# Peptides against a protein of PDB entry 4M9S: the designs that were tried, part 2

Target 1, 135 residues: chain A of PDB entry 4M9S
Amino acid sequence: SRGLVGVECITPYSYKSLAMALQRCVEVLSDEDRSALAFAVVMPPGVDIPVKLWSCVIPVDICSNEEEQLDDEVADRLKRLSKRGALLSGKRMPVLTFKIDHIIHMFLKHVVDAQTIANGISILEQRLLEIGNNN

## One batch from the design tools (peptide; aimed at target 1 S35)

Design b1_p8_6 (made by RFdiffusion4)
Pose (drawn by RFdiffusion4):
Structure b1_p8_6 (pose): chain A 126 residues (1-60, 70-135), chain P 8 residues (1-8)
Amino acid sequence: SRGLVGVECITPYSYKSLAMALQRCVEVLSDEDRSALAFAVVMPPGVDIPVKLWSCVIPVLDDEVADRLKRLSKRGALLSGKRMPVLTFKIDHIIHMFLKHVVDAQTIANGISILEQRLLEIGNNN
Amino acid sequence: FHPKFHFP
């Protein structure tokens, strides 16, 4: 209910809070990877979810979502790969309340909608 | 899509 700023303190660390640190990991990022990351906010954290359940919210056969999610985990270890039972990714929690009070307030609602939308279109496949 | 970030 306040993000990482709820716990920021003087620590042996050079950063007042972990968000100030993560700030850079996002700044060095490929412009688009910045995009895919900026959107993975609207995902469930600590939950393993498939490439297609991702192809819905991440921008551009759609494995390209996976490629971005791979660079994203290799570069700053921001995501998480889990090869089988099915090629799936996962967003951890700290790497989430970073994005909550950091990603543009609108883009949160837009991700929520683009998803409920593309979810419903997989509802129409049947 | 070009999202923005609001860093502390």

Design b1_p8_6_s1 (made by RFdiffusion4, then SolubleMPNN; from b1_p8_6, 3 letters changed)
Fold by OpenDDE base, seed 5:
Structure b1_p8_6_s1 (fold): chain B 135 residues (1-135), chain A 8 residues (1-8)
Amino acid sequence: as target 1 above (135 residues)
Amino acid sequence: AKPKFLFP
């Protein structure tokens, strides 16, 4: 089965309309959910990413030092984003994962501040190194 | 630093 990765060729018109809709969606998010969405830009699009890896970049200000609680809080934020239109897609099986669509990712790359993107990448790299050294 | 969006 040739998975037609349907490159939905977003026409400039459809992109503009979608971008406007997405912009409005972002504007009505809470500060916490909007922050989570911003850092979603550092994840590769179209890939089911485990919550543990999301937790490397999603900022959580108020959590106990327990690692399990951090993942739960991150999961809750990602779940809320997945319920907001097409921002994220969640899968429960076989492992809880979230995926950013190519279209949403392209939107975020365009609208998230370049410094924010750079910071997110740096944080992700640092956390991945730490995980790799502890494992 | 808090994440920022560029709107419009």
Scores: peptide ipSAE 0.411, ipTM 0.902, DockQ to the pose 0.534
OpenDDE base, seeds 1, 2, 3, 4: peptide ipSAE 0.406, 0.410, 0.407, 0.411; ipTM 0.900, 0.901, 0.901, 0.901

Design b1_p8_6_s2 (made by RFdiffusion4, then SolubleMPNN; from b1_p8_6, 4 letters changed)
Fold by OpenDDE base, seed 2:
Structure b1_p8_6_s2 (fold): chain B 135 residues (1-135), chain A 8 residues (1-8)
Amino acid sequence: as target 1 above (135 residues)
Amino acid sequence: AKPTFLFP
């Protein structure tokens, strides 16, 4: 898969072309994978984020109350997304992490509803606080 | 380019 690392959109035309290509990729995703991708917009781009933090914002409708099972389900979704070109970059070791590229992040900021972004950030902040208090 | 919303 071609990584977008080091690739920059220099012109509006370049952005439009990339956006069109990404739109096509998004359209073929399942509803659950598309939702996961949408919420990736709340993560800082270019940072390897542990699955535990992804699980704070990725919506899961059917899972056990066990945290481990939640992380597994989230990881599966993120793994599928990582196989879709440069949507996400996964690392298996030393800790399972996923990273959103800056270009993909910029795309998502333009195509994800502003209220959804705001809600996602609020949820992330709340969950991070809970994690911090439980450590 | 005007944003096209793909996600609600």
Scores: peptide ipSAE 0.114, ipTM 0.797, DockQ to the pose 0.192
OpenDDE base, seeds 1, 3, 4, 5: peptide ipSAE 0.098, 0.083, 0.064, 0.096; ipTM 0.787, 0.769, 0.768, 0.774; seed 3 fails the geometry check

Design b1_p8_6_s3 (made by RFdiffusion4, then SolubleMPNN; from b1_p8_6, 4 letters changed)
Fold by OpenDDE base, seed 1:
Order: structure tokens, then sequence, then C-alpha cells
Structure b1_p8_6_s3 (fold): chain B 135 residues (1-135), chain A 8 residues (1-8)
């Protein structure tokens, strides 16, 4: 399977092919992983984001509210996404981070529900304020 | 959490 890493520009043709490829990738995801992918749209593209910040927006339904377990579950989801057509790029050192590519981010901005995007941004802002106040 | 919708 050709990774999406080779797409440098979005033309109408490139968009159609990318959309079809991404749609197929999204369709085979679990509901949880698909939800995680949707909320990745709130992150700035091309930036290595620590798992702790991802955990501010990735919904977790199954694990306990313990922060350590939340980060582990989020990391597992992001890792699975990184294995699916390079939807994300992970780095383990020096700190575990994940990055969304610009092309994938632009696709998500187009296809993710507007209310989901707005909610994700609001949640991220709120939780970042909480983190900042606790430091 | 509210359901997330992709491809509306």
Amino acid sequence: as target 1 above (135 residues)
Amino acid sequence: PKPTFLFP
C-alpha cells in the first residue's frame, strides 16, 4: 500500500485520489480510532505534539480517569493511526510525540463535521488552561 | 462524548 507521504500538492485530481485512499483507510478503522482521527484536525499540522496534549482532545471511553492510563490509551490509538497509511507520524525520542501531515490535516478540515471541529477546539483550549494553571 | 462524524 502506497503511503500518503508522497502527496506534495493538492490538485483536484490529487484531492480525489487522496480522498478515496483516505476514505478507505477511515472505513476500516474502529469507531474509537476513527474518532481519534477526527479530533486530530484541531492540532497544528507539521508539529510534533506530545501525547499529553493529544490526550486533551482524544476521547477516551473505556479506561479509568487516571491520567497515566489515559495517556497510554491515547498513545495506543495514535500508534494504530500511524500504522494506517501514515495518518500520523510518531517519534519516540526524546519524548513520545505524534504529528499530523499538512495534506491529511487539510483533508480532515474538509470532511470532519464543523461542530466536531468547534467542540474539539473548545475542549483543547479549556484543558490547556487547566494544565497551565496547575503548573 | 458526542459522536464524531467524518464525511458528512
Scores: peptide ipSAE 0.048, ipTM 0.715, DockQ to the pose 0.456
OpenDDE base, seeds 2, 3, 4, 5: peptide ipSAE 0.041, 0.047, 0.039, 0.038; ipTM 0.716, 0.707, 0.711, 0.710

Design b1_p8_6_s4 (made by RFdiffusion4, then SolubleMPNN; from b1_p8_6, 4 letters changed)
Fold by OpenDDE base, seed 3:
Parts: C-alpha cells; sequence; structure tokens
Structure b1_p8_6_s4 (fold): chain B 135 residues (1-135), chain A 8 residues (1-8)
C-alpha cells in the first residue's frame, strides 16, 4: 500500500514552539478525538476532503450499523478537532468537508507512529477501492 | 491498534 505524498512547508513559527503548542492540544483531547487526529496524517494536506472519505480511516469503536450514523459520528469528531485552532479546518458549503493544512500534516508525520500511518494508508486505499468499484 | 504519538 502506497501512501499519499505530503508537501513540506515552512512556518513563521519555530517548529519547536509549534510542536509544543500542538502537543498540549493533543494531550487534552479525548482518546477518540486523538485517534481521529492521528489518522488525519494519511489525508493529503491542503485538500477539502468530504466526510465520507474521512470515515474510511477515522476509527469508530461503538456505533450503530447504519452508515449515516457513522458519518455523523466522524463529522462530530472532525468538528471538535476544527475547534482546536489549527488542527483542522471545516467547510460546510457546498458539502461538509475538512482539511488538514500542511503545517499540521508535517507535525503529524513526525509524531504519529509509523505503524499507525502504514495501517491508516492501507485501510484508506482498500476502502477507496471499494468505493470506486461500487460507482 | 490504538495510534501512538511520539513526542520528543
Amino acid sequence: as target 1 above (135 residues)
Amino acid sequence: AKPTFIFP
């Protein structure tokens, strides 16, 4: 499974300062929101991604078997993350989407364990293939 | 597996 390629960028903030701030933000998240954030690393930065695609990689432990409820739960998690400053940016119109910026993506690439990243990429690729075959 | 964050 080959992952999506991210673009490196520079920031007006020192990486150390940003990393410390982001670390604090991550530490105060719930376990489920923290997990959602971790798997955001597999998404291409700077792209408005529909909730349906986020739901391919965001882990949901306890939910109904209804796909609609799954997407709603994922959306709620992403909404919470979007309220945590720079973690995500949400867009409601025309379609509900969320975007990870390059800076946050770069941070996640350094702090999320390699196995989690690899697993997330594999899951995303598999589920995207399934979606594509059903169209 | 639960994701793990590795902070320096």
Scores: peptide ipSAE 0.328, ipTM 0.869, DockQ to the pose 0.613
OpenDDE base, seeds 1, 2, 4, 5: peptide ipSAE 0.265, 0.265, 0.265, 0.298; ipTM 0.856, 0.858, 0.855, 0.861

Design b1_p8_7 (made by RFdiffusion4; failed a check: a repeat of another design)
Pose (drawn by RFdiffusion4):
Structure b1_p8_7 (pose): chain A 126 residues (1-60, 70-135), chain P 8 residues (1-8)
Amino acid sequence: SRGLVGVECITPYSYKSLAMALQRCVEVLSDEDRSALAFAVVMPPGVDIPVKLWSCVIPVLDDEVADRLKRLSKRGALLSGKRMPVLTFKIDHIIHMFLKHVVDAQTIANGISILEQRLLEIGNNN
Amino acid sequence: FHPKFHFP
């Protein structure tokens, strides 16, 4: 209910809070990977979820979502790969409350909608 | 789509 700023303190670390650190990991990022990351906010954290359940919210056969999610985990270790049972990714929690009070307030609502939308279109496949 | 970030 306040993000990582709820716990920021003087610590042996050079950063007042972990968000100030993560700030850079996002700054060095490919402009688009900045995009895919900026959107993975509206994902369930600590939950393993498929490439297609991702192809819905991440921008551009759609494995390209996976490629971005891979660079994203290789570069700052921000996401998480889990090869089988099915090629799936995962957003950890700290790497989430970072994005919550950091990603543009609107883009949160837009990801919520673009998803409930593309979810419903997989509902129309049947 | 190019979202923005608001760092503390």

Design b1_p8_7_s1 (made by RFdiffusion4, then SolubleMPNN; from b1_p8_7, 3 letters changed)
Fold by OpenDDE base, seed 1:
Structure b1_p8_7_s1 (fold): chain B 135 residues (1-135), chain A 8 residues (1-8)
Amino acid sequence: as target 1 above (135 residues)
Amino acid sequence: MKPKFLFP
């Protein structure tokens, strides 16, 4: 399977066809997995991001105050998205990371609500400051 | 927070 990693230039036609295919992939997600995918737009594309940083922006309704369950539930959502082809790329070694491709990220920038993007950035900035002050 | 409309 050639991942989208080899598409350096998308023609407007290829973009429309890809956007329609991606839209169909998004429509069949659960509400939770669709929400996780939307918030992936706040991450820098092409970078292997550790699960702990994904947990800063992925909305999880946790029934327990256990932070350990947050990272596991986030990891499971990201694993489900990675199994749906080019939505995310996971690496297990040396640390569990996920990466959004530039093409998927460009799609998300056009289809995710602008207020959702702004809120996701603000939440990420706040939680990164909290992590940085606790080290 | 319920995200109001993630996608159009």
Scores: peptide ipSAE 0.038, ipTM 0.679, DockQ to the pose 0.313
OpenDDE base, seeds 2, 3, 4, 5: peptide ipSAE 0.037, 0.034, 0.033, 0.034; ipTM 0.681, 0.671, 0.690, 0.675

Design b1_p8_7_s2 (made by RFdiffusion4, then SolubleMPNN; from b1_p8_7, 3 letters changed)
Fold by OpenDDE base, seed 1:
Formats: C-alpha cells, structure tokens, sequence
Structure b1_p8_7_s2 (fold): chain B 135 residues (1-135), chain A 8 residues (1-8)
C-alpha cells in the first residue's frame, strides 16, 4: 500500500489520482471513523489541535457522563485515522494533538456535503463559546 | 445531523 504521506503538492493530474485513492480509503472506514473524518474539515489545516478541541466536533454516540471518557474515545478515533496514512498526523508530546494536512483538508472541502460543513462549524462555535465562558 | 459525503 503506497502511503499518501509523500504528497507535498497537488497538480490537477495528481489531485485526480489522489482523490480517487482518498475516496477509496474513506469508503472502507467504519461509520464512526468516517463521521469523525467528515467533521475534521472544520479544523484549520496544518495546525496541531488538542484532543479537547477535536472533541467539540467529533460525534460520539455513546453516552458517557465522564468528560475524560469522551476525550479518550475521540482520541482513539483520531488515532485510527492517523494510522491510515496522511488522513491525520498525531503528536503525543508534549500534549496529545492531531493535525489535518492541507492536502487532505482540501480534499474534504470538495467531498463533504455543504450542510455537513455548516453544521460542523456551528457546533464548533457553540462549544468553543461554552468552553470560553467556563474559564 | 449525520455527516454526508458527496460520494457513496
């Protein structure tokens, strides 16, 4: 399996082949991981984002009363995505963060439904306000 | 709302 990690630049030709490869990768994801990937489009590309902020947009269907369990579940999903090549890049130190690459982000902007993107942004904004008010 | 992709 050729890792997509080596792609630094997208030409129209390379994008077509890359898009096809990425589409195939998305199609074989679990429903949960695919949902997580869809909402990754609302994050700024090239930025190491803490798991706590990812948890603002990653949907978790399991009712956990413990905030720590929610973050752990989100981290597990993001970790699985990071193992599938260039979908995400994780860093463990000094703080656990994940980053979406510009290429992957650009792909997602084209293939994620516009309403999904709008919903994700709205959810992120609302939850960030809640976090900000609690500090 | 469930997220959707523009492909199957």
Amino acid sequence: as target 1 above (135 residues)
Amino acid sequence: PKPKFLFP
Scores: peptide ipSAE 0.382, ipTM 0.898, DockQ to the pose 0.470
OpenDDE base, seeds 2, 3, 4, 5: peptide ipSAE 0.041, 0.040, 0.042, 0.038; ipTM 0.730, 0.730, 0.736, 0.704

Design b1_p8_7_s3 (made by RFdiffusion4, then SolubleMPNN; from b1_p8_7, 3 letters changed)
Fold by OpenDDE base, seed 2:
Structure b1_p8_7_s3 (fold): chain B 135 residues (1-135), chain A 8 residues (1-8)
Amino acid sequence: as target 1 above (135 residues)
Amino acid sequence: PKPKFIFP
């Protein structure tokens, strides 16, 4: 099974077909997983991103204020997305990371609302600054 | 804010 990594050139036709397939995949997601996927658009494509950074943008309703539970819940969501085709690629070694591929990222840039993208970027920036100041 | 998708 050649993952999306093997797609060298996407024709407009191939893109439409892929977009339709991806749309269907998005529609069947839970609200939580769909939200996580939407905010994946703010991550740089092709980069293995640690869960800690994903937790900066993935919305999680946690009953407990334990930061440790946040990362676990985020990881679970991202793991579910990674199991749904090529939405995300997870790596466990050396550190648990998730990566969004360029093609999925390109799709998300077209289908995620511009305001959502802008909000996600702002949230990420704010939380990264907080992390940087606490170190 | 809830994320929104715009599908063509």
Scores: peptide ipSAE 0.324, ipTM 0.880, DockQ to the pose 0.581
OpenDDE base, seeds 1, 3, 4, 5: peptide ipSAE 0.321, 0.323, 0.312, 0.322; ipTM 0.877, 0.878, 0.874, 0.877

Design b1_p8_7_s4 (made by RFdiffusion4, then SolubleMPNN; from b1_p8_7, 3 letters changed)
Fold by OpenDDE base, seed 2:
Structure b1_p8_7_s4 (fold): chain B 135 residues (1-135), chain A 8 residues (1-8)
Amino acid sequence: as target 1 above (135 residues)
Amino acid sequence: VKPKFVFP
């Protein structure tokens, strides 16, 4: 059975309807979860990303400098987003990962402010360099 | 930096 890699060609009409539905979903998020969703735009779509990499871009106000608490708080935010329909897809095994789908990523690229995207990329790059230098 | 959404 050849899996139809259905390039769901989002028609302009489907896009408008989807965009309106997604906008409504974004509007009802908490400020923290909305912030997490905005920065999800910097992740490559369709890739299972470990929580550790998500923690590089998801802003968390932590009361403690413990890295373990950062990953847990980030994971909780991403879990909440994954429960909001198709916003994220979480996998627990073999490692806790989250994936942004192409459609959601495409939406975010259009609705997240360009400066926010640029800042998110810069933050990710900086944090990845720090991780790479500490290994 | 606070993220900003620009909805069409």
Scores: peptide ipSAE 0.311, ipTM 0.865, DockQ to the pose 0.557
OpenDDE base, seeds 1, 3, 4, 5: peptide ipSAE 0.269, 0.301, 0.306, 0.303; ipTM 0.833, 0.862, 0.862, 0.861

Design b1_p8_8 (made by RFdiffusion4)
Pose (drawn by RFdiffusion4):
Structure b1_p8_8 (pose): chain A 126 residues (1-60, 70-135), chain P 8 residues (1-8)
Amino acid sequence: SRGLVGVECITPYSYKSLAMALQRCVEVLSDEDRSALAFAVVMPPGVDIPVKLWSCVIPVLDDEVADRLKRLSKRGALLSGKRMPVLTFKIDHIIHMFLKHVVDAQTIANGISILEQRLLEIGNNN
Amino acid sequence: PELIFPVH
């Protein structure tokens, strides 16, 4: 209910809070990977979820979502790969409350909608 | 922290 700023303190670390650190990991990022990351906010954290359940909210055969989610986990270790049962990714929790009070307030609502939308279109496949 | 904007 306040993000990482709820716990920021003087620590042996050079950063007042972990968000100030993560700030850079996002700044060095490929402009688009900045995009895919900026959107993975609207995902469930600590939950393993498939490439297609991702192809819905990440921008551009759609494995390209996976490629971005791979660079994203290799560069700053921001995501998480889990090869089988099915090629799936996962957003950890600190790497989430970072994005919550950091991603543009609108883009949160837009990801929520673009998803409930593309979810419903997989509902129409049947 | 600064705000993050997606690039298109």

Design b1_p8_8_s1 (made by RFdiffusion4, then SolubleMPNN; from b1_p8_8, 6 letters changed)
Fold by OpenDDE base, seed 4:
Order: C-alpha cells, then sequence, then structure tokens
Structure b1_p8_8_s1 (fold): chain B 135 residues (1-135), chain A 8 residues (1-8)
C-alpha cells in the first residue's frame, strides 16, 4: 500500500485563495491583534512557543511594569488570534504555548515588511540572551 | 518603549 503522502499541493489557486482569506482575516483584526500576528513571523513555525517568549516580541503598551501582567496581556492577544481560524494554535498543557502554522508563517513572511522581521528577530535574540543570562 | 512597528 503506497502511503499517499498527501502532498497537499497547495495549488497556486489554493494559495491565492488562502492568501486572500488570510488577508481578509487580518484586515478585521484590531490594530493590536494585527501587530501581534505580524510579530508571530519571527517565531519558528510549527513549534509550541511559551507565552514568555512571545512576550519578548509582541508589542504591548501596558501601564504596568509587572512582567506577569505583560504575559497575561500577550496571552490574551494570542488567545484571540487562536480563536480566529488557524492563525495560531494554543496549548494549555503542560505549559501555555502558542504555535504558528507553517502556512500562516509563510503568508506572514510575504506580507510583513522585511525590516520589521529583521528588527523582530534582533529584539528576540537580545531578549533571549537576557533571559539566558538570568538563569 | 516597545517599538510600534507598522507591520501592515
Amino acid sequence: as target 1 above (135 residues)
Amino acid sequence: AKTLVPVF
């Protein structure tokens, strides 16, 4: 039995339709949620990323300097995104994590400004170093 | 200040 590795050949048509659907989905987001989604492009696709790491790159304007409140606000944004179709996949156990799908990531890679991506990566790297030095 | 990067 030849395992049909279902190469879901995303036909260019399916991709275009998907891109249009995703674009429409993004357009109806709040500015904050759209910004959060955009910065999701700096995360590796298909990996369950802890909220703490998301908080390193998700822009949040919080009046509080409490890290806990930052993580909660980030988590709420990511939860909202996860409720909007396949934008993100959330897991609560064993740790609250969110994952960006490869397809969504590919979409974001094409629509998010390259400089924004580069800046986001740099910020993530810097903050990861800071976290690593504090352990 | 977290940089509001205009993404879209």
Scores: peptide ipSAE 0.028, ipTM 0.620, DockQ to the pose 0.074
OpenDDE base, seeds 1, 2, 3, 5: peptide ipSAE 0.027, 0.028, 0.027, 0.024; ipTM 0.618, 0.621, 0.612, 0.594; seeds 2, 5 fail the geometry check

Design b1_p8_8_s2 (made by RFdiffusion4, then SolubleMPNN; from b1_p8_8, 5 letters changed)
Fold by OpenDDE base, seed 2:
Structure b1_p8_8_s2 (fold): chain B 135 residues (1-135), chain A 8 residues (1-8)
Amino acid sequence: as target 1 above (135 residues)
Amino acid sequence: PKVLKPVF
C-alpha cells in the first residue's frame, strides 16, 4: 500500500497544480458544503475526529432540531465531502469519524481567511469546554 | 451558533 505519505510536493509547480485542482473541487460545492470544508481547517490534520467534535464548528441551521439531528446533518455534510476525492476520509465503525489530510489542511490554511480560522478555533475551544464540563 | 461565513 503506497500511502500518500510519499507525495512530498517536491516542486512549486506540483503544488500549484494541486491547488488549482482543489480550488476547482471547492468551487463546485454547495455553499453549505463549502462552509463545512472551510471549518475543517480548525481540526488537527491526520486525526480521526468524532462527528460530535465536528458539530462544534460546522455551521448548521439549528432551527428546531435536537442535538441528535445536528450530528446527523453534520455527518451528511462530511460524508459528501469525503466523496470529493481526498477532501476528507471517513470511518463508519466503531465510531463515525472524519479525518482531514495534511495536504488538504495546508491548502485550507492558505485559502481560508485568517479571521475565519481564528473564530473557528475560538468556537471549538468554547464548545469543547462545554462538553468537558457536562461530562 | 454564530454562522461563521468562511471567506474563501
Scores: peptide ipSAE 0.029, ipTM 0.611, DockQ to the pose 0.137
OpenDDE base, seeds 1, 3, 4, 5: peptide ipSAE 0.029, 0.029, 0.028, 0.027; ipTM 0.611, 0.609, 0.618, 0.616; seed 5 fails the geometry check

Design b1_p8_8_s3 (made by RFdiffusion4, then SolubleMPNN; from b1_p8_8, 5 letters changed)
Fold by OpenDDE base, seed 4:
Structure b1_p8_8_s3 (fold): chain B 135 residues (1-135), chain A 8 residues (1-8)
Amino acid sequence: as target 1 above (135 residues)
Amino acid sequence: PKVLVPVF
C-alpha cells in the first residue's frame, strides 16, 4: 500500500478558494496585525523562528525603547495571527517561536509587493548582522 | 522605521 502522500494537488480552484479565504481573513485584521502578517513573508516558510528574529521585521510603534516590550508586543501580534486559522503556528517550547506555513507564505509572496519584500529582507539581514556582532 | 507595507 503506497502511502498516498496526499499531494494535496492544490487545484487552481483550491488555490483560488484558499486565496479568497485568506484574503477575507486578512481583510478583517487590524492594520497592525495585517502589517505584521505582510512582513512574515520575509521569513523562510516551515521554520520555527524565535520571537527575537520576528522583532527584527515586524513593525511596532512602541513608545518605549525597551527591547523586552518590543518582543512582547511582537509576540502578542504573532499570537493573534496564530489564533486566526493557519496564518502562523506558534510553539512555546523550548523557546517561543512562530512558523509561517508554505501555503500562507506563497499567498503572501503574491500579494505583498516585491519592493516591500526586498526591503524587509534587507532590514532583516542588517539586523541579523547587528545581532551577530553583539554576540 | 515605520514601514507602511501596502499589504493589499
Scores: peptide ipSAE 0.023, ipTM 0.594, DockQ to the pose 0.085
OpenDDE base, seeds 1, 2, 3, 5: peptide ipSAE 0.023, 0.022, 0.021, 0.020; ipTM 0.593, 0.586, 0.582, 0.562

Design b1_p8_8_s4 (made by RFdiffusion4, then SolubleMPNN; from b1_p8_8, 5 letters changed)
Fold by OpenDDE base, seed 2:
Structure b1_p8_8_s4 (fold): chain B 135 residues (1-135), chain A 8 residues (1-8)
Amino acid sequence: as target 1 above (135 residues)
Amino acid sequence: PKVLVPVL
């Protein structure tokens, strides 16, 4: 009798309860951190993404035109999100990276407006082209 | 660019 590897069937009920819990976690964020989380939907889930790539899509109001300050401010936002449960997972070494989990990503795909997702992807693509052309 | 993401 080889045990059926319990496919954790995420029941619609478990999804609703998880969505409700995540919604509560999102509601207590600042407007800035919540906006950062919304744009995290454009990143591939389960991948350690360098802060430099996050800075392409995370909206930041910086007082200076220094790109270095942009990455630092983005990193601070992502770090705050990573401290709020399973929203993001950060790695400090060898390079500062953040990863969105599949579950969180699936939640965001459901709750973030489709036009916002499309705009975020377009912005990411544009910024990646700029980075690629400047190297 | 201030992309006003309609947050949730």
Scores: peptide ipSAE 0.032, ipTM 0.657, DockQ to the pose 0.083
OpenDDE base, seeds 1, 3, 4, 5: peptide ipSAE 0.031, 0.032, 0.032, 0.029; ipTM 0.650, 0.646, 0.652, 0.628

## One batch from the design tools (peptide; aimed at target 1 R34 V112 D113)

Design b1_p9_1 (made by RFdiffusion4)
Pose (drawn by RFdiffusion4):
Structure b1_p9_1 (pose): chain A 126 residues (1-60, 70-135), chain P 9 residues (1-9)
Amino acid sequence: SRGLVGVECITPYSYKSLAMALQRCVEVLSDEDRSALAFAVVMPPGVDIPVKLWSCVIPVLDDEVADRLKRLSKRGALLSGKRMPVLTFKIDHIIHMFLKHVVDAQTIANGISILEQRLLEIGNNN
Amino acid sequence: SEVETIHPV
């Protein structure tokens, strides 16, 4: 209910809070990876979810979502790969409350909608 | 320093 700023303190670390650190990992990022990351906010954290359940909210056969999610985990270890049972990714929690009070307030609602939308279109496949 | 807002490109 306040993000990582709820716990920021003087610590042996050079950063007042972990968000100030993560700030850079996002700044060095490919412009688009900055995009895929900026959207993975509206994902369930600590939950393993498939490439297609991702192809819905991440921008651009759609494995390209996976490629981005791979660079994203290789660079700053921001996401998480899990090869089988099915090629799936996962967003951890701290790497989430970073994005919550950091990603543009509107883009949160837009991701929520673009998803409930593309979810419903997989509902129409049947 | 402070945390900056992230905007998708």

Design b1_p9_1_s1 (made by RFdiffusion4, then SolubleMPNN; from b1_p9_1, 5 letters changed)
Fold by OpenDDE base, seed 1:
Structure b1_p9_1_s1 (fold): chain B 135 residues (1-135), chain A 9 residues (1-9)
Amino acid sequence: as target 1 above (135 residues)
Amino acid sequence: PEVKVLVPV
């Protein structure tokens, strides 16, 4: 399967076809993985983002408040998304990071609920401030 | 086909 990374020219036709393909991929995700993908829209595209920052926006329902366990669960979700083709790309070295492609990000901006985007940005900003104050 | 709005569940 050619990764979506190879789509250099976005025409209205290309976007429609790509959107249809991506929509089909989204529909087969679990509720948890779809939620994770939705909140990926708040990240800057084309940037390798550490799991720690992803954990600021990816919703996780775990019994443990242990930060290490949170990061592991988030990493597992992002890993599953990366296995679904061009949704995310992961790097393990030197630090585990995930990146959202520009094309996927543009798709998400059009299909993710506007309130979800606004909430995700607000949550990210708040948690980044908390991290910054603790360091 | 209409593209559906993605909402976290």
Scores: peptide ipSAE 0.119, ipTM 0.765, DockQ to the pose 0.587
OpenDDE base, seeds 2, 3, 4, 5: peptide ipSAE 0.063, 0.061, 0.044, 0.057; ipTM 0.741, 0.736, 0.719, 0.732

Design b1_p9_1_s2 (made by RFdiffusion4, then SolubleMPNN; from b1_p9_1, 5 letters changed)
Fold by OpenDDE base, seed 5:
Structure b1_p9_1_s2 (fold): chain B 135 residues (1-135), chain A 9 residues (1-9)
Amino acid sequence: as target 1 above (135 residues)
Amino acid sequence: EEVKVLVPV
């Protein structure tokens, strides 16, 4: 059985209509959820990413340095985004993960500021190195 | 339509 990886070739028309729909979804987000969505662009599309890795780049202003509270707050933001149409897809098993679809990722690459993308990648790389050295 | 740039706050 040849898995038709239906590469939905987003026609320019489909892209424009999708971009308009997504733009409207973004405009109604809170500032915090919008910031979380912006940083989702640094994640590889189509991959189920554990909350721990999302917490490396999602900005959370928490008064406590408790790592468990950070992951919970990040998870709540990602859950809210997953409830807003197709922005994210959450899975609960085997562990809590979130995935950005390729089509949403393409939209974000177009609308997120290039400096923000570069900064987010640098932050992710730094945090991954820190995690790797502490393990 | 001009797509607004997403910048984190």
Scores: peptide ipSAE 0.120, ipTM 0.774, DockQ to the pose 0.460
OpenDDE base, seeds 1, 2, 3, 4: peptide ipSAE 0.108, 0.108, 0.078, 0.108; ipTM 0.769, 0.773, 0.759, 0.774

Design b1_p9_1_s3 (made by RFdiffusion4, then SolubleMPNN; from b1_p9_1, 4 letters changed)
Fold by OpenDDE base, seed 4:
Structure b1_p9_1_s3 (fold): chain B 135 residues (1-135), chain A 9 residues (1-9)
Amino acid sequence: as target 1 above (135 residues)
Amino acid sequence: PEVKTLVPV
């Protein structure tokens, strides 16, 4: 999966040390969690996003009739990412949400393949439209 | 049951 291109993150920012730490953190993730993190880049940074919206972009293999399983699996992945501290922040109240911060988002924007980002945005848009039409 | 697979390209 070309999701995280091992592109040397030349961050224009003095965050070389942070970028290196984040890169190492990403490298030790499972393939599934790394993929989830890659697609987190399509979310707006600094916004508490409910799991339902995350489920629109986080890659999970599910049967079409198992939406409950999808949300649970996505939540589990996001929880694992949040346990690594800086990758995501979870908030339980008032509702369960996850947030990607600006620094992590900026890192991902540079290391995730542009086509993967474009595909993720397209998928998000499509699924949001589907959700909107089903309501 | 359609398997919805999001595969990162």
Scores: peptide ipSAE 0.038, ipTM 0.685, DockQ to the pose 0.041
OpenDDE base, seeds 1, 2, 3, 5: peptide ipSAE 0.035, 0.017, 0.023, 0.031; ipTM 0.649, 0.593, 0.582, 0.655

